# Peptides against a protein of PDB entry 3ESW, part 137

Target 1, 322 residues: chain A of PDB entry 3ESW
Amino acid sequence: NNIDFDSIAKMLLIKYKDFILSKFKKAAPVENIRFQNLVHTNQFAQGVLGQSQHLCTVYDNPSWHSIVLETLDLDLIYKNVDKEFAKDGHAEGENIYTDYLVKELLRYFKQDFFKWCNKPDCNHCGQNTSENMTPLGSQGPNGEESKFNCGTVEIYKCNRCGNITRFPRYNDPIKLLETRKGRCGEWCNLFTLILKSFGLDVRYVWNREDHVWCEYFSNFLNRWVHVDSCEQSFDQPYIYSINWNKKMSYCIAFGKDGVVDVSKRYILQNELPRDQIKEEDLKFLCQFITKRLRYSLNDDEIYQLACRDEQEQIELIRGKTQ

## One batch from the design tools (peptide; made by RFdiffusion4, then SolubleMPNN)

Design b2_p20_1_s3 (from b2_p20_1, 13 letters changed)
Fold by OpenDDE base, seed 5:
Structure b2_p20_1_s3 (fold): chain B 322 residues (1-322), chain A 20 residues (1-20)
Amino acid sequence: as target 1 above (322 residues)
Amino acid sequence: NIVDELFKKLLLEEQKKLLK
């Protein structure tokens, strides 16, 4: 019996595709009950769900993308990308151009566009007066600040003139295009929108230990790539655990197509206890939210994303960035 | 069905690789 190995291989591929697609069918009643119980009984799970409801969809706004592209110096950006691509990128293929674009956007954002704000300058004394500012505390937004999704306003007093300066922590990324200043939250928020505005696959990574960054899916590298706008960092997931000696417990990535525990990519040493949720429940939660986000996608889109998910899981387990 | 058995074996091997 000549076993037609080619026929068997084709049948296996069909069955594999069907198996993958079956995972993304409508959730069974038992899964819905498990999900509801988890988010009602576990505060960490509720937090992840709440973040997913915002971060997975907020950046998919075509109007915002247009405003971003109209605001950035695209001529400068593309000039610099073209210059770097012309040196070596042509030999590596067209997909590497996007990596050069992200690297230039990191440079442009940090060097030319956005400012780090530990303390604001005094509104009365002008530029380079932040050294004279004393924090008085935080308060709620006023009527004007409330228009721009502001949850908190930091209040500072100038030691020189005695005047009060307000530093509203805006969550509206369009307002951040105007203010052009902030800390890791504002940096990551606006930079995530910027990357999305170029049509890139981007995730927002939340770290429980008070840091945030991005991931970009590189078609050239065929994987998710660490991107930190604050650090002008590309593909350096080790910087937190190794360079900063940061202690961390959870890193969760939020994108339009899924929620993924990416802790293994970033937590290389100094791991804090993962005691906020059972590992099985976190895995279930991320998969359940991902399943909901993909519900409207066609079978081919679901299959392609599932293949990416499997590749990422293999990468995270092996600890090898290819 | 030999195809079903092979598929189950492959899935089990992949799961074992993912659990290691």
Scores: peptide ipSAE 0.015, ipTM 0.436, DockQ to the pose 0.066; fails the geometry check
Fold by OpenDDE base, seed 2:
Structure b2_p20_1_s3 (fold): chain B 322 residues (1-322), chain A 20 residues (1-20)
Amino acid sequence: as target 1 above (322 residues)
Amino acid sequence: NIVDELFKKLLLEEQKKLLK
């Protein structure tokens, strides 16, 4: 009896696909109850849910993408990408070109476009006066600032002229295209939008210990790649734990297709207690939100994403084989 | 489970073929 291995393989693949797809069907009543109980009883879970409601969808705005592309010096960007791509001589096609694009966007954003703002310059004294600024605290936004999704305004007094300068912490990334300054929050917010505007698959990574960055899915590397606009960093997930010796507990990635605990990619040492939620509940939460984000996708899209998820989970368990 | 890992690896390899 010649075992038709090809037929068996096909049947196994079908059954496996069906099994995977079954996980992404509408949540059972019991899962909904568990989810509701979790987000109502656990503050961390509520926070993750709240972030997912914003971060997973906000950057998927075609009008914003157009505004970004109209604002950036695309000629300079592509000139530089083409130049670097030509040097490497790799006939590796369009997939590696995208990695060069992300690297150039990191360069362009940090060097040419956006500015780090620990303290604002004095509005009266002009440029390079931040050293003269004393923080007075934070205030709510005024009527103008409120138009741009401003949650808080940092207030500074100039030691030289005595005038007050406001540093609104805008969450509107389109406003950030104008202001072109901020801290890690503003940097990551706008840079996430920039990457999305180039049609890239991007996640926003939230670290509980007050840092944020991006991940880009490299088709060339076939994995999620660490991207930090503040650091002009590409594929250096170790910078926080090793270079900064940062202590961290949670890193959660938020993308249009899912929410993923990526802590294992970034927390290499100095792990803080993960006491905000049970590990099983966090896993459930991320899976549940991910499932919701995929409800409108077709079976093939769901299957492809589930395969990507599994690859990532394997990567996170094995670590980077150097 | 090594079998599960091997199975996952095989599935991933087949998926890579399908995505190419």
Scores: peptide ipSAE 0.008, ipTM 0.479, DockQ to the pose 0.284; fails the geometry check
Fold by OpenDDE base, seed 1:
Structure b2_p20_1_s3 (fold): chain B 322 residues (1-322), chain A 20 residues (1-20)
Amino acid sequence: as target 1 above (322 residues)
Amino acid sequence: NIVDELFKKLLLEEQKKLLK
């Protein structure tokens, strides 16, 4: 009997798809209980859940995307992308164009658009007066600042004129299009929105040790790519552990389609104790939130994303980004 | 079912890869 290997292969693929889809079915009562218990008893888990409720969905706002695209110098951006693409990109196909776009957006954002703010300029003395500013502390937002999702306002006194300058830490990325200044939080927040506005698959990466950055899914490289707007960095996940010699414990990526522990991508040395949650519980938590984020997707979308997830997990285990 | 047996073997192999 000639074994129809093609028929067997097709049947195996169907069964594999069904198996994958079965993992994304509605959580069993026992899983719901485990989840509820975990987020109520573990502060780190509660924090991850809280962040997911915001970061996974906030950037999927078409109105914000329009405002961003209207605010950026698109002519300059695309001119520069086209210039770089014309050198090498045609040989590699259309998918590489998006990598050039992200690289240009990194350049544009850091060099032309946004400003790092260690200290604000004095509102009275004007530009380039930040050197004269002394921090007095932080307070809550006033009535105007509260309109732009401001949780904290840093207060500074000018050593020259004695006047007080307020530096509100706005979380509204549309307000950041106006203010065009901040630290890693404001940079990553607005830059995540910018990347999303170009229709890209983007994740917000939270590091427990007070840094944040992005990941972009490159169709050319067929993987998640490290993107740090503060550093104008593309595909350099090693910069924190190696270049900065930073000690880190957790890096969690938040996207519209999932929450993923990406610590293995970035923590290459100087690993801090991972004592905030059990590894099995963190894995469960991320998977559980990811399942919830995908409940509205069809079977084909779920399957495609699951294949991406598997490939990423293989990458993270092997320690090979290549 | 030969397909079921092959699928189980495949799953076991993939699980072993993920554990390494």
Scores: peptide ipSAE 0.018, ipTM 0.509, DockQ to the pose 0.067; fails the geometry check
Fold by OpenDDE base, seed 4:
Structure b2_p20_1_s3 (fold): chain B 322 residues (1-322), chain A 20 residues (1-20)
Amino acid sequence: as target 1 above (322 residues)
Amino acid sequence: NIVDELFKKLLLEEQKKLLK
């Protein structure tokens, strides 16, 4: 009996696709109950949910993308990308061009566009006066600052002139295009939007231990790539655990298509206790939110994303970037 | 169905590979 291997293979592929798609069906009542109980009883779960409600979708704003592209020096950016791309002898049309673009955006953002702000300059004394600034504490936003999704305002007094300088911690990334200064939060927020404005697949990574960064999906590398705008870092997930010797417990990635525990990519040593939630509950939570984010996608989109997810999970288990 | 059995075996093997 000539076993039609091609027919069997096709049938297996169909069944596999159906199986994968079955995981992304609308949540059963029992799953909804589990989810509700989890987010109501576990503060960490509630925090992850709250972040997902904002971070997964906020950057998918076409109006913001237009404003970003109008604000950036695109001529300079593409000139530099083209220069470095040509220098390395790549052919036009290779997927690697996007990696060069992200690397240039990292350079441009850190060197030409945005500024790190430990302390603001004195509004009265002018540039390079931050050394004279004494923190007085934090306040709520005023009426003007509140227009730009400001959660808190750091207050500083100038030791030279005695004037007060306000440093609003804006969460509106469009306002950050104007202010062009901040710490890791402002850097990551605006840089995430910048990457999204170029049509890239980007995730916002939240670390419980007060750091944030991005991941970009490289079509060339066929994986999620670590991107830290503060560090001008591309594909260096080890910098926190190894270079900084940072102790960490959780790293959660938030994107339009899912929420993923990426702790294994970044927590290579000095792991802090993961005691905020049961591992099984965190896995369930991330999967549940991811499922919800994909409800409007077609079967082919769901399948492609599921394949990507599986590849990422394999990568995270193996501890080796493919 | 032989295809269902093969599929189940493949899934089990993949799960075992992921647990290693």
Scores: peptide ipSAE 0.018, ipTM 0.451, DockQ to the pose 0.065; fails the geometry check

Design b2_p20_2_s1 (from b2_p20_2, 11 letters changed)
Fold by OpenDDE base, seed 5:
Structure b2_p20_2_s1 (fold): chain B 322 residues (1-322), chain A 20 residues (1-20)
Amino acid sequence: as target 1 above (322 residues)
Amino acid sequence: SLEELQLELIKKYLEELEKK
């Protein structure tokens, strides 16, 4: 009985593809009821849903991509990428070029383009006066600031001249191309848009413990890669848990094609209690939102993304065993 | 879980493919 293992393998692959595609069909009434009940009764689930409605789609704006590409020094960026690619990239294949691009964008963004703003400079005294600034608190945006999706404005008084300086926390990434300053929120917001403007697969990672970063899907590495614009960090998911000794409970990635719990990639030690939602309900929530985001995709696109999802889940399981 | 078993099976399959 020569078991035609090749025929069995082909049959299994067909059945597996059909099984995967069946998971991405329109949600059953029971799943819709479970979802509605979960987001109505669980505040964390409601928060994840609310974030997904914004973060999964906001960066897919062709007009914004054009504005970004017109604003960046593309000649400098590509000159530096070409220089690094010419050294080592030809031996590794064409797909490594995109990794060099992301690394250069990290360098360019931190060193040449954007500024960290712990405190603003005094509007009256000029540059390098942030040391003289005393925080007075936060308030709502004025009429001008409200045009740029501003949720809060930090207020500072200059100890030297007594004048008030406003630091609006803009959520409009196009406004951030003008202001070129902020903290982790502004950095991650604009840098996510920058990466998307180059046609890259990017996710926005939200950490419950007040940090945010990106992930980029590397075709060279064939996986999601940690990217932190604030730290100029590429493929260093350990920096928060190990280098910073940060305590964390949840890291959730938001992309156009899905919502994924990536906590296992970043929470290596000092794990805080995961008490905001049941683990099975969080898995269900992320899968349900992901299913909705993929409703317009064809069977081949769905299958390719599902294969990536499975590879990522395997990676996340292996990372805990090292 | 069934999911963990499936992932372990896929893992083993991928490891076997990397050895060929």
Scores: peptide ipSAE 0.025, ipTM 0.532, DockQ to the pose 0.062
Fold by OpenDDE base, seed 1:
Structure b2_p20_2_s1 (fold): chain B 322 residues (1-322), chain A 20 residues (1-20)
Amino acid sequence: as target 1 above (322 residues)
Amino acid sequence: SLEELQLELIKKYLEELEKK
């Protein structure tokens, strides 16, 4: 009897699908207890949960997407993307166009749109006066600044005119479309929204050692791709560990469909102690939050995302981008 | 490839079944 290997493979895939779907069912009481205990007893876990409650959903706002697209120079962006795509993209198919788009958005954002702000210019003396600014510290937002999700305001005194300049650290990305300046936090916040506004699958990556960046899921490369707006960097996850010689302990990615420990992608050397949480507890936490984020999805969506998750885990373990 | 992914998924599934 010729063993129908194709039939066996199909049966195995069906059983595998059912097995995967079973993992995404409502959490058992014991898992809920473990989760509650973890977030109540572990500060790092509480922080990850708090960040997930914001970062996983805040960028899924169609009104914000419209405002972003109305604010950007789309004609310039698409002109540049089309130009680069016409050089070599036709051979790779339509999926590569999105990679060109992300690369152009990185260029446009850094070179044409947004500004790095170590120190603000003096409000009285005008442009290019940041060199004259002395930090006085930080304070809470005033009534106007509070309208734009501002947690802190940096205060500077001009050495030339003596006037005070306020630098609000706005967390409202729509306000950042107006101010067009900030540090890594403002850059990553607005750039994450920009990428989302183009319908891309995007994650916000938080590094415990005071840096943040994005990942975008490339359909062409069939993987999550490192994207840093501050550095105009595409697919260079090594820049922190190797180029900067940065020491890091945790990198956590936050997206609408999940929370993932991506530390293995970015921490290639100079690893700091991972002592904030047990590895098994962190794994459990990320899986638990991911499971909750997917509760409203259908079985096919859950299965597709689970397959993507497994592919990413294989990548992270093997240290090879497939 | 999708085929390679499917193979890895099947292997992982089999490993998980053996642990039960």
Scores: peptide ipSAE 0.025, ipTM 0.566, DockQ to the pose 0.763
Fold by OpenDDE base, seed 4:
Structure b2_p20_2_s1 (fold): chain B 322 residues (1-322), chain A 20 residues (1-20)
Amino acid sequence: as target 1 above (322 residues)
Amino acid sequence: SLEELQLELIKKYLEELEKK
């Protein structure tokens, strides 16, 4: 009996596709009740939901992408990308070009474009005066600062001239194109938008222990790649746990197509207690939000994303970057 | 897990399809 392996395989693929698609159907009433109860009773769940409502969609703004591309030195960026790409002997059209682009964007952003701001320079004394700045605390934004989604303003006094300098913590990434300074929050916020402006698949990764970074989906590597603009880091998920010896409990990735617990990628040692939510409830929450984000997608898009999700879950379980 | 086995089977199948 010549087993028509091709027919069996096609049938298995169809059944598998149907099975996958069935997981992304509209949430059952029981799932909605579970979700509502979870976000109303668990503060961590509420926080994840709140972040998802912003971070999953805010960067999908075509007008912002245009402003970014008009602001960046694209000639310099592509010149450097092309140079490094050619140097390594790659042919034009290889998917690896996007990895070179992201690496150059990391370089450009850190070295040429954006500045780390531990303390601001004195507005009166000028450049390299941050050492003379004493923190006085934080306050609410003024009327001008409030236009740029500013929640907090850090206040500093210059020890030399006595003048007050304001460091508004802007959440508007377009304002950050002007200010070109910040800490991990501003860096990650603007850099996420920059990557999105090049049409890349990007996630914002939130760590509960006061750090944030990006993930880029590399078509060449066929996986999510760690990207930290502050560190000019590409594919180094271990830097926090190993190099910094950082203790962490949760890392949650937020993208247009889903919310994923990526803690296993980054928390390699020194794991803090994961006591903010039950693991089953966190898994449910991320899946529920992900389903909602995909409700408008067609069956083929859902299937492709589900395949990507499964590959990522295998990677996260195996602890091996494929 | 049953899911891992299914994924391995699918991956092997996809790899075989790409080789044809």
Scores: peptide ipSAE 0.016, ipTM 0.517, DockQ to the pose 0.064
Fold by OpenDDE base, seed 3:
Structure b2_p20_2_s1 (fold): chain B 322 residues (1-322), chain A 20 residues (1-20)
Amino acid sequence: as target 1 above (322 residues)
Amino acid sequence: SLEELQLELIKKYLEELEKK
């Protein structure tokens, strides 16, 4: 009896697909109740939900993508990408081109485009005067600053001229294309939009311990790749725990297709207590939000994303970041 | 189904591996 292994394999794949798809159906009433209770009773869960409502969708704005692409020196970027790709990329196939693009965008953004702003320059004294600036504290935005999604304005006094300089912490990434300066928040916010503007699959990673970065889905590597614009870092998830010896508790990735606890990718040592939420509840929360983000997708899209999710979970378990 | 059970077991196994 020649077992038709090909027929069996096809049947198993169909059944597996159906099983996966069944998990992405509308949440049962009990799951909705659990979700509502969790976000009403747990502050960390409220925070994750609030962030998801913004970060999962804000960067999917075609008008913003156009503005970004009009603002960047695309000729320089693609010239550099093509040059690096021509050296060694052909041997590895066409899918590696996007990795070269992201690496060049990291270079371009840090070296040519954006500036780190620990302290602002004095508005009166001009460039390279930040050393003369003394922090006075923070206040709310004025009427002009409030137009650009500004939550906080840092106030500085110039030790030389005595004038006050305002450093608004803008959350509008389009305003950041003009200002060309910030800290990790502004860097990550604008860089996430930049990557999205090239049609890439990108997640915003929030770390509870006051850092933020990106992940890009590499089709070449077939995984999520760590990307930090501040560090010009590509595929170096270890830099925080190992190189910086940073203590961390939570890293949550926010993308259009899901919310994922990526703590295992980045927290390799010096783990802080994960006491903000029960692990089961965090897992449930991320899965529930992810499920909601996928409600409008077709069965093939759901299945492809579910396969990607499974691969990522296997990676996170195995500790194979490389 | 047996297949659903197997897939649930795989999922549970993955979840247990995540806890380690």
Scores: peptide ipSAE 0.016, ipTM 0.482, DockQ to the pose 0.080; fails the geometry check

